# Peptides against a protein of PDB entry 2AZE, part 124

Target 1, 148 residues: chain A of PDB entry 2AZE
Amino acid sequence: AQECQNLEVERQRRLERIKQKQSQLQELILQQIAFKNLVQRNRHAEQQASRPPPPNSVIHLPFIIVNTSKKTVIDCSISNDKFEYLFNFDNTFEIHDDIEVLKRMGMACGLESGSCSAEDLKMARSLVPKALEPYVTEMAQGTVGGVF
Target 2, 101 residues: chain B of PDB entry 2AZE
Amino acid sequence: GRLEGLTQDLRQLQESEQQLDHLMNICTTQLRLLSEDTDSQRLAYVTCQDLRSIADPAEQMVMVIKAPPETQLQAVDSSENFQISLKSKQGPIDVFLCPEE

## One batch from the design tools (peptide; made by RFdiffusion4, then SolubleMPNN)

Design b1_p20_3_s2 (from b1_p20_3, 14 letters changed)
Fold by OpenDDE base, seed 3:
Structure b1_p20_3_s2 (fold): chain B 148 residues (1-148), chain C 101 residues (1-101), chain A 20 residues (1-20)
Amino acid sequence: as target 1 above (148 residues)
Amino acid sequence: as target 2 above (101 residues)
Amino acid sequence: DERKKYIEKIHERVKKINAR
């Protein structure tokens, strides 16, 4: 009986670890798709324009975004060496990392929210190695839990 | 019996985890390849137009922060305090404002 | 800064920003 109890504890531990890894894998897949899709988009755009965009008009990854209402008053303090910044707002703000920005741009093909059309899914599959295609399909269907 | 069932479950879970590890390794490899590809990194950018699609500067002030790796970011967003603190150890931090137009 | 034409870089040590 005690042996069974020990195994049940281990079972639960493994289940939790697998759950965490599933989440991590999904995020990694989304990042891969988003990055490749972004690169593809920009490559195509530059080819069509026969030139890159103006150097000062683009923001290279990595970055983060902070946005707030135009009515928000912001006090900014910067160290002399620019190693330290302090922003004080009089109202709420939002912070987004570059991956979230890419997702909201649709670079992850809506896979992150289950809003993946047939065309989106086709694109998503084309941006990952063959071994990952089944998992991408499962993500789109919301059936990732079928791994075990 | 119960013991046999649990033992079998653990074996199956081990196989599932190994598969996940394999898939994650594939993903990390692909991401590494992207990071090592100069052309890909050159093309890994967004525009102000892209940012407007996320937060329109006509209604929102949009700041872009580019900081070295391992930069500390502390944010407080409550009715009592609204603050962002950045501290870099590896170099200067750059902050930009996205223009409305 | 080279990005002045498209992106405004914050340069001031102490700056009060009221969104445009």
Scores: peptide ipSAE 0.023, ipTM 0.873, DockQ to the pose 0.027
Fold by OpenDDE base, seed 1:
Structure b1_p20_3_s2 (fold): chain B 148 residues (1-148), chain C 101 residues (1-101), chain A 20 residues (1-20)
Amino acid sequence: as target 1 above (148 residues)
Amino acid sequence: as target 2 above (101 residues)
Amino acid sequence: DERKKYIEKIHERVKKINAR
């Protein structure tokens, strides 16, 4: 009886760990798709333009963005060596990391929200190794979460 | 019996986790390859147009922060305090503004 | 001008920003 109880505890522990790893894998897949899709987009764009964009017109990853209303007053203090920044706002602001930006740009093909068209899914599958394609399909179908 | 069933379940869960770990390794490898590929890194950028699609400068002011690894960021967003503090130990922090036009 | 067309670095040590 005690042995069974111990095994039940272990079973639950493993199930929770698997659940956590599934979430992590999904995020990793989304990142991979987003990055590759971004690179692909930019490559094609530069090919069409026959030149890279102006240096000061782009921001390379990694980065974060801060946005706030244009009505917000911002006081910025910068150290001489630029090692320290202090921003004071008189109203609310938002912070987004680069991955979130890419997702909102559609670089993850809507896979993050389950809003994948057939073409989106095709694109997503094309941007991952073959071994990950089934999982991408499951993500699109909303069937991820079950135990293998 | 119950014991045998639980034992079998644990074995199956172990196999499932191993498969999951394998997939994660594949994925992290791909991300690492992207990180190490010079051409990919050169092409890993967003434009002002991209940023406008996320937060329109017609209504929102958009700042971009590029900071060295391990930079500390603290943010307070409350009714009484709205503040962002950045502290780098490895180099200067760059802050950019996305123009409205 | 040129800076207006592209991303602009913030170079001022102390700057009050009002993007209105």
Scores: peptide ipSAE 0.021, ipTM 0.871, DockQ to the pose 0.027
Fold by OpenDDE base, seed 5:
Structure b1_p20_3_s2 (fold): chain B 148 residues (1-148), chain C 101 residues (1-101), chain A 20 residues (1-20)
Amino acid sequence: as target 1 above (148 residues)
Amino acid sequence: as target 2 above (101 residues)
Amino acid sequence: DERKKYIEKIHERVKKINAR
């Protein structure tokens, strides 16, 4: 029946929307964990050192990383007001945003790649509100995707 | 019947989505709180050592770009063209180079 | 630049072609 067909279309639409939201939620969780873990790490380090690091030794978020071979020739054009930059490379380069950097640093506890140890998972859970803990667990287990 | 089954499925999906929305709201709230917390922002930094874990300056040149929000970044990475363009609307862009260890 | 000790300003090491 046409009515059933319409509902089936709607069902599929909702499933896709849910999938999208799941992806967004996972990313948000990872960001939260990464940020909090980073802050926690640095807080602990500063406490041990009894002082903050030198200002010129750290890069505060947000930032973007660009890396290329040390042999790559880079030409740079800069506007007078430094509002515009143009970099020309003679070889390939990589760009990473700060979140990706944090993930690669392990700040997301390997949750992003399903590489969580028991300790990693414990840490991850500790860095999110209680309501999110089950979802973190599911992420670690790779069981995200089902209907709640 | 089929109709009843589909209707039930849709209701279940709606409930699931509502739960997702709730969780997302929690997450966005947490992130907002982090962004508004001056102490957290003060501690939200990486070191050169951290950057080396991503790309070793012994092998790679590592640049750090600090740009105002909504800065436009365009990158071309092809066999014939390797380019990055940055255009800020809210202020100057700073670019730093991580020194080799 | 206050970060020269640990992080160098790119302008000092990258070839600047021009200003626009």
Scores: peptide ipSAE 0.024, ipTM 0.876, DockQ to the pose 0.028
Fold by OpenDDE base, seed 2:
Structure b1_p20_3_s2 (fold): chain B 148 residues (1-148), chain C 101 residues (1-101), chain A 20 residues (1-20)
Amino acid sequence: as target 1 above (148 residues)
Amino acid sequence: as target 2 above (101 residues)
Amino acid sequence: DERKKYIEKIHERVKKINAR
């Protein structure tokens, strides 16, 4: 009985670990798709324009975004070496990391929400190695969660 | 019996986890290769137009923060406190505003 | 700043409380 109980604990531990890894893998896949799609978009755009965009008109990854109403008053305290920043707002704000920005731009093809069209899914599949394609398909269908 | 069943389940879970680890290794390898590709990194950017698509500067002030790796970010967004704290250990932090035009 | 044309540094528009 004790041995069985110990194995049950181990079983639950492994199941939880697998679930966690599944979530991590999904996020990594989304990052890969979003990044490759972004690079592809920009490459094509620069080719069509026959030149890169002005250097001061683009923001390279990584970055984070903070947005708030234009009416929001922001007070900023900065250390002399700019290692520390403190922002005080008089109203609510939103924070987004670069991955979330890419997702909202559609760079992850709607895969993050399972809202991808057939064309979106085709694009997503084309941006990952063959071994990951079945997992991408499952993500699109919202069927990820089972044991392999 | 029950013991044999549990033992078999654990073996199956081990195989499943190994398969998952394999997929994760493939994915992390791809991301690493992208990070090491100079051309990809050069093209890894968004424009102000992109940012306007998620938060229109006509209505929202859009702040962009470029911080070194491992920079600590703490945010408080409550009815009484609205604050963001940034602490870098590896270098200066740059903050920009995305203009309307 | 050269980037001011398209992206401007925030501390030019945001009130600086102090530098530490």
Scores: peptide ipSAE 0.021, ipTM 0.873, DockQ to the pose 0.028

Design b1_p20_3_s3 (from b1_p20_3, 13 letters changed)
Fold by OpenDDE base, seed 1:
Structure b1_p20_3_s3 (fold): chain B 148 residues (1-148), chain C 101 residues (1-101), chain A 20 residues (1-20)
Amino acid sequence: as target 1 above (148 residues)
Amino acid sequence: as target 2 above (101 residues)
Amino acid sequence: KEREEYIKKLLERVKKINSR
């Protein structure tokens, strides 16, 4: 009886760990798709333009963005060496990392929200190694969560 | 019996986790390859147009921050305090404003 | 040039305070 109880505890521990790893894998897949899709988009754009964009006209990853209402008053304290910044706002703000920006740009093909069209899914599958394609399909179908 | 069933379940869960780990390794490898590929890194950029699609500068100020690795960021967003603090140890922090169209 | 302009615009929008 005690042995069974111990195994039940272990079973639950493993199930929780698997659940956490599934979440991590999904995020990793989304990142991979987003990055590759971004690179692909830009590559095609540069090919069409027959040149890269001006060096100072784009923002390379990594970065973060901060957005707030245009009505928000911002005070900024900056050290002389620019090593330290302090921003004070009089209202709420939002912070987004580059991955979130890419997702909102549609670079993850809507896979993150389960809003994948057939074309989106096709694109997503094309941006991952073959071994990951089944998982991408499961993500699109909303069937991720089961134990293998 | 129950013991045998639990033992079998644990074995199956172990196999499932191993498969999961394998997939994660594949994925992390791909991400590493992207980070090590010079051409990919050159092409890993967004434009102001992209940023406008996320937050319209007509209504929102969009500020971009590029900081060296390991830069400390703290943010407070409460009714009494709205603050962002950045502290870099490896170099200067660059801040850009996305202009209105 | 464009990056510098973006910084300039930011400085116009954000009240800059020099710190030690």
Scores: peptide ipSAE 0.030, ipTM 0.872, DockQ to the pose 0.028
Fold by OpenDDE base, seed 5:
Structure b1_p20_3_s3 (fold): chain B 148 residues (1-148), chain C 101 residues (1-101), chain A 20 residues (1-20)
Amino acid sequence: as target 1 above (148 residues)
Amino acid sequence: as target 2 above (101 residues)
Amino acid sequence: KEREEYIKKLLERVKKINSR
């Protein structure tokens, strides 16, 4: 029946939307964990040092990273007001946003790649509100994707 | 019947989506709180040592770009062109080179 | 400033072609 067909289309649409939201939620969770873990790490480090690091010795979020071989030749054009930059490389480069950097630093506890030890999982859970803990667990287990 | 089954499925999916929305709201709230907390923002930093963990300056040039919000970034990484363009609308762009140890 | 040093080092590394 046409009605059933319409509902099936709607079902598929909703499933796709849910999938998208699941992806978004996972990313948000990872960001939250990464940020909080970073802050926690730095707070602890500063407490041990009894002082903050020198202002220009650290890079505050947000930022992006560009890396390339040290042998890569880079030409740079900069506007007078520094509003515009143009970099030309003679070889490949990589760009990483701050979140990716944090993930690679392990700030997301390996949750992003399913490489989450029991200790990592414990840390991850501790950095999210209670309501999110089950989802963190599912992420660690790789069982996210089903319907709630 | 088929119709009843589909209707039930849709209702269940709606409930699931609502739960997701709730969780997402929690997350966005947490992130907003972090962004508004001055102490958290003060502590939201990485070091050169951290950057070396992602790309060793002994082998890689590591460039840090700090740009105002809504800065346009375009990158071309092909066999013919390797280019990054940045266009800010809200202020100057800062670029740093991670020192090699 | 260390920040200035980083920029200086970058400028040594990167060829500045144009200013607009």
Scores: peptide ipSAE 0.034, ipTM 0.874, DockQ to the pose 0.028
Fold by OpenDDE base, seed 3:
Structure b1_p20_3_s3 (fold): chain B 148 residues (1-148), chain C 101 residues (1-101), chain A 20 residues (1-20)
Amino acid sequence: as target 1 above (148 residues)
Amino acid sequence: as target 2 above (101 residues)
Amino acid sequence: KEREEYIKKLLERVKKINSR
């Protein structure tokens, strides 16, 4: 009886770990798709224009975005060497990392929200190695947990 | 019996975890390849137009922050305090505003 | 040049309290 109890504890531990890894894998897949799709888009755009964009007109990854109402008052303290920044707002703000920006741009093909059309899914599959294609399909269907 | 069932479950879970680890390794490898490819990194950018699709500068102030790796970011967003603190150890932090037009 | 302008705009928008 005690042995069974010990195994049940271990079972639960493993289930939780697997759940965490599933989440991590999904995020990694989304990042891969988003990055490759972004690169593909920009490559095509530059080819069509026969030149790269002006150097100061683009923002290279990595970055973060902070947005707030234009009416928000912002006080800023900056160190002389620019190693430290302190921003104080009088109202709410939003912070987005570059991955979230790419997702909202549609670079992850809507896979992150289950809004993946057949064409989006085709694109997503084309941007990952063959071994990951089944998992991408499961993500689109919302059936990732079916492995167990 | 119960013991046999649990033992079998644990074996199956182990196999499932190993498969996940394998897939994650594939993903991390692909991401590493992207990071090592100079041309890909050159093309890994967004435009102000892209940012406008996220937050319209006509209504929102859009601030871009580029900081060295391992920069500390602390954010407080409550009715009592609205604050962002940045501290870099590896170099200066660049902050600039996305133009409306 | 454009990057410098973006920084300038930010500095105009944000009140600088102090330098540390």
Scores: peptide ipSAE 0.038, ipTM 0.872, DockQ to the pose 0.028
Fold by OpenDDE base, seed 4:
Structure b1_p20_3_s3 (fold): chain B 148 residues (1-148), chain C 101 residues (1-101), chain A 20 residues (1-20)
Amino acid sequence: as target 1 above (148 residues)
Amino acid sequence: as target 2 above (101 residues)
Amino acid sequence: KEREEYIKKLLERVKKINSR
C-alpha cells in the first residue's frame, strides 16, 4: 500500500513536469516558426525590391513595444548614460515583447491559437525540422497533451 | 494489480518525457543557430507597417524599446500608478517612436 | 542623408527629463 502511494506521488510529479515541458516546447516551436517565417518574408521582399530597406526604417529583434492612447501624457526620465529610463503615464498602457508582435503579425501562422488554415499549417510544418512536424500538427488541432 | 499498473504508467511517462526533452533540444538548437546566423539576424526585423497592423499610430502611440540583454523592466499598471522602469547593466537603451502615416 | 522611419526624438506630449 505504501509503495503504491509513493508511486502515485511520483506519477503526479512526472505528469506535472511533462505538462510544464509541453508548454515550454510549444512556445519554442512558435518562436522558431515566427522567426523563420519573418526572415523568409523579409528575404523575399528584399529580393522583389532588389534592395534592402533603409536602415532606419526597420527595427531588428530583439525589442519590446509599449503602446498607449495618443491622448496619454507621458513623463520620461532618462539617465545621462541612457542606462535608466522611467516612464510615467497618466493612463493605462500595454507592453508587448517581440514574439507577441510576431504572433499578431501572423508569423506563427495562427498556430498559437489553433487557427491554422491548410496553407498556414503547411507553412508551419515547412519551418520546423521533421521531428517537430507531428507536434506542430497536434498544436494546430488542439490535441496536445494526450499523455494525460 | 495496482502496483503493476502504476509501474507501467511511470515507464510510459518516462518515455514521454524523454521524447519531450529530445524535441526541446532540437528547438533550442534551431533557435541558437538562427541567432548565430548573420544573414538571419540581418533579416530579423519588423517595419513600421508591421507595427501599425498591431497598434494603429493614428489612435495609439507606439514606442519601440531596444535594450541590452539582462535589462530590468518593471511595470505598474493600476489606477494609482502607471509606470515603466528600465535599468540596463550592459549599455544604453534606445527608444524609437513609430510615426503615423 | 537618409530619413528615418522611426524617430528617436520624443514627441511634445512626452516630457523628457534628464537625470543627474
Scores: peptide ipSAE 0.033, ipTM 0.870, DockQ to the pose 0.026

Design b1_p20_3_s4 (from b1_p20_3, 14 letters changed)
Fold by OpenDDE base, seed 4:
Structure b1_p20_3_s4 (fold): chain B 148 residues (1-148), chain C 101 residues (1-101), chain A 20 residues (1-20)
Amino acid sequence: as target 1 above (148 residues)
Amino acid sequence: as target 2 above (101 residues)
Amino acid sequence: DELKKYIEELQKRVEKINSR
């Protein structure tokens, strides 16, 4: 019937919207975990050292990383006010945002790649509000969205 | 019947979406709190050692870009062109190189 | 500077462009 057809279309639309929101939520959770874990790590390190690191020895978020072979020739054009940069490379390069850097550092506890040990999972859970803990568990198990 | 099944599915999906919305609100709130906490922001940094974990400065040139919010970044990585363009509207862009040691 | 070195190391390849 036409009514069933309409409802099926609506069902698919809602499923797609939910899928998108799930992806967004997972990323938000990873960001939260990564940030809090980073802060916690640094706080502990500074306490152990009884001093903060030298100002020019650290990079505060936010930032972007660009890396390429040391053999890559790069040309740089910069505006006088430093509002505009143009980099030309003679070979491939990689760009990483700060979140990706944190993930590769393990700040997201391997939750992003399904490489979350029991200890990692415990850490991840401890860095989110209680309401998010079940979802973190699902992420670690790779079972997010399985009920749909 | 099929109609009843679809109706039930839609109700369940509505509940699921409401739950997701709630969780997302919690997450965004937490992130805002982090951004507004001065001490957290002070401690939100990486070191050279951290950067070496993703790209070894012995083999890779590592460039760090700090730019104001809403800075435009365009990248081309093809056989013909390898280019990065940055344009800020809110302030100067700072670029640093990560030393090998 | 333990981590940061300014882009001055690349000044040999830096070209000035007009600000927009």
Scores: peptide ipSAE 0.045, ipTM 0.872, DockQ to the pose 0.030
Fold by OpenDDE base, seed 2:
Structure b1_p20_3_s4 (fold): chain B 148 residues (1-148), chain C 101 residues (1-101), chain A 20 residues (1-20)
Amino acid sequence: as target 1 above (148 residues)
Amino acid sequence: as target 2 above (101 residues)
Amino acid sequence: DELKKYIEELQKRVEKINSR
């Protein structure tokens, strides 16, 4: 009886660990797709323009975005060496990391929200190694983890 | 019996986890390759047009923050406090505002 | 006043990015 209880505890531990790894893998896949898609887009755009964009017209990863109403009053304190920043807002704000920005740009092909068309799914599959394609398909269908 | 059943379940879960680990290794390898590819890094950028698609500068102030690795970010968004604190240890932090046009 | 100057400077820096 005690042995069974110990194994049940271990079973639950493993299930939770697997669940966490599934979430991590999904995020990594989305990042890979988003990055490769972004690079592909920009490469094509530069080829069409026959030149790279001006250096001050683009923002390279990594970055974060903060947005708030234009009516929001912002108080900013900066250290002399610019190592420290303090922003005080009089209203709510939003923070987005670069990956979230890429997702909202559609770089992850809508895979992150299950809004993946057949064409989007085809693109997503093409941007990952063959071994990951089945998992991408399951992500699009929302069936990841169903076997556990 | 019950013990045998649990033992078998654990073995199956172990195999499943090993498969996940394999897939994760593949994925992390791909990400490392991207990070090590100079051309890919050169092309890893967004434009102001991209940012406008996320939040319209006509209605929203859009601030871009580029901070060195390991920069600490503290954010409070509540009825009492609306604050963002940044602290870098490796270098200066750059902040930009997305123009309306 | 200092904040205003800072914001204006930031805006100028970003406006250069959109100068395509």
Scores: peptide ipSAE 0.022, ipTM 0.866, DockQ to the pose 0.028
Fold by OpenDDE base, seed 5:
Structure b1_p20_3_s4 (fold): chain B 148 residues (1-148), chain C 101 residues (1-101), chain A 20 residues (1-20)
Amino acid sequence: as target 1 above (148 residues)
Amino acid sequence: as target 2 above (101 residues)
Amino acid sequence: DELKKYIEELQKRVEKINSR
């Protein structure tokens, strides 16, 4: 019946929307964990050192990383006011945003790749509100979306 | 029947989406709180050692770009052209070089 | 102050390039 067909279309639409929201939620969770973990790490480090690091020894978020082979020749043009930059490379390069950097640093506890140890998972859970803990667990287990 | 089944499925999906929305709201709230917390922002930094962990300075040149919000970034990475273009409207762009080990 | 030092080095490189 036409009604059933319409509902099937709606069902599929909702499933896709849910899928999108799941992805967004997972990313948000990872960001939260990464940020909080980073802050926690640095707080502890500063406490141990009994002082903050020198201002020019750290890079505050946000930032972008560009890396390329040391053999890569780079030409750089900069406007006088430093509002514009142009980099020309003679070979491939990589760009990473700060979140990706944090993930690679392990700040997301390996949750992003499903490589959480028991300790990693414990840490991850501790860095989110209680309501999010079950979802973190599901992410670690790779069972997110199993109910759909 | 088919209609009843589909109707039930849609209701279940609606509930699931509502749960997701709730969780997302929690997450966005937490992230906002982090962004508004001065102490957290002060502690939101990485070190050169951290950068070395993601790209070995012995093999890779590591460049850090700090640009104001709304900065335009265009990158071309093809066999014909390798280019990064940055254009800021709100202030100067800073570029750092990660030291070698 | 490693970052400052290497920023300066980078700036020198940039200046050299831009002087071409």
Scores: peptide ipSAE 0.034, ipTM 0.871, DockQ to the pose 0.026
Fold by OpenDDE base, seed 1:
Structure b1_p20_3_s4 (fold): chain B 148 residues (1-148), chain C 101 residues (1-101), chain A 20 residues (1-20)
Amino acid sequence: as target 1 above (148 residues)
Amino acid sequence: as target 2 above (101 residues)
Amino acid sequence: DELKKYIEELQKRVEKINSR
């Protein structure tokens, strides 16, 4: 029946949308954990040192990192007002946003790769509202993806 | 029947999506709170040591880009062209090198 | 310690673009 076919199309559409939202939610959770963990780390460090770090010794979010081999030749062109930059490389480079940097720093507790130890999972859970804890657990177990 | 089954499935999917939306709202709220908290923003930084853990300056050149919002970044990474273009509309772009030591 | 060094200080690799 045509009606059933229409509903099946809608069902598939909703399933796909849910899948996309699940991915978005996971990323949001990782961002939250990473940010809070970073702040917590730095707060603790500053408390131990009894002072903040020198202003020019840290990079505040947001930022982007570009890395390439030290052997890579880079030509840089900069406008007078520094509104425009052009970099030319003679070899490949990598670009990382701040969130990716935080993940690689372990700020997301390995949750992004499903490599959470018991301690990592405990930390991750402690950095999210209680309502999100079950989802964090599912992420750690790799059980996210089903329709709940 | 089949129609009733599909109708029930759609209803369940709607409930599931509503749950997801709720969780996402919680997440976005938390992120907004972080962005609006002055102390959190003050503490939202990485150090040179952190950057070295990502890419060792002994082997890699590490460049940090601080750009105003809405800055355009275009990158080409191919065998024939390796290029990064930055264009800001709201202010100057700051580019830093991470020292080896 | 200073984390940041402006790339503009690397004169051998930097050239100014004329303003438009």
Scores: peptide ipSAE 0.031, ipTM 0.870, DockQ to the pose 0.028

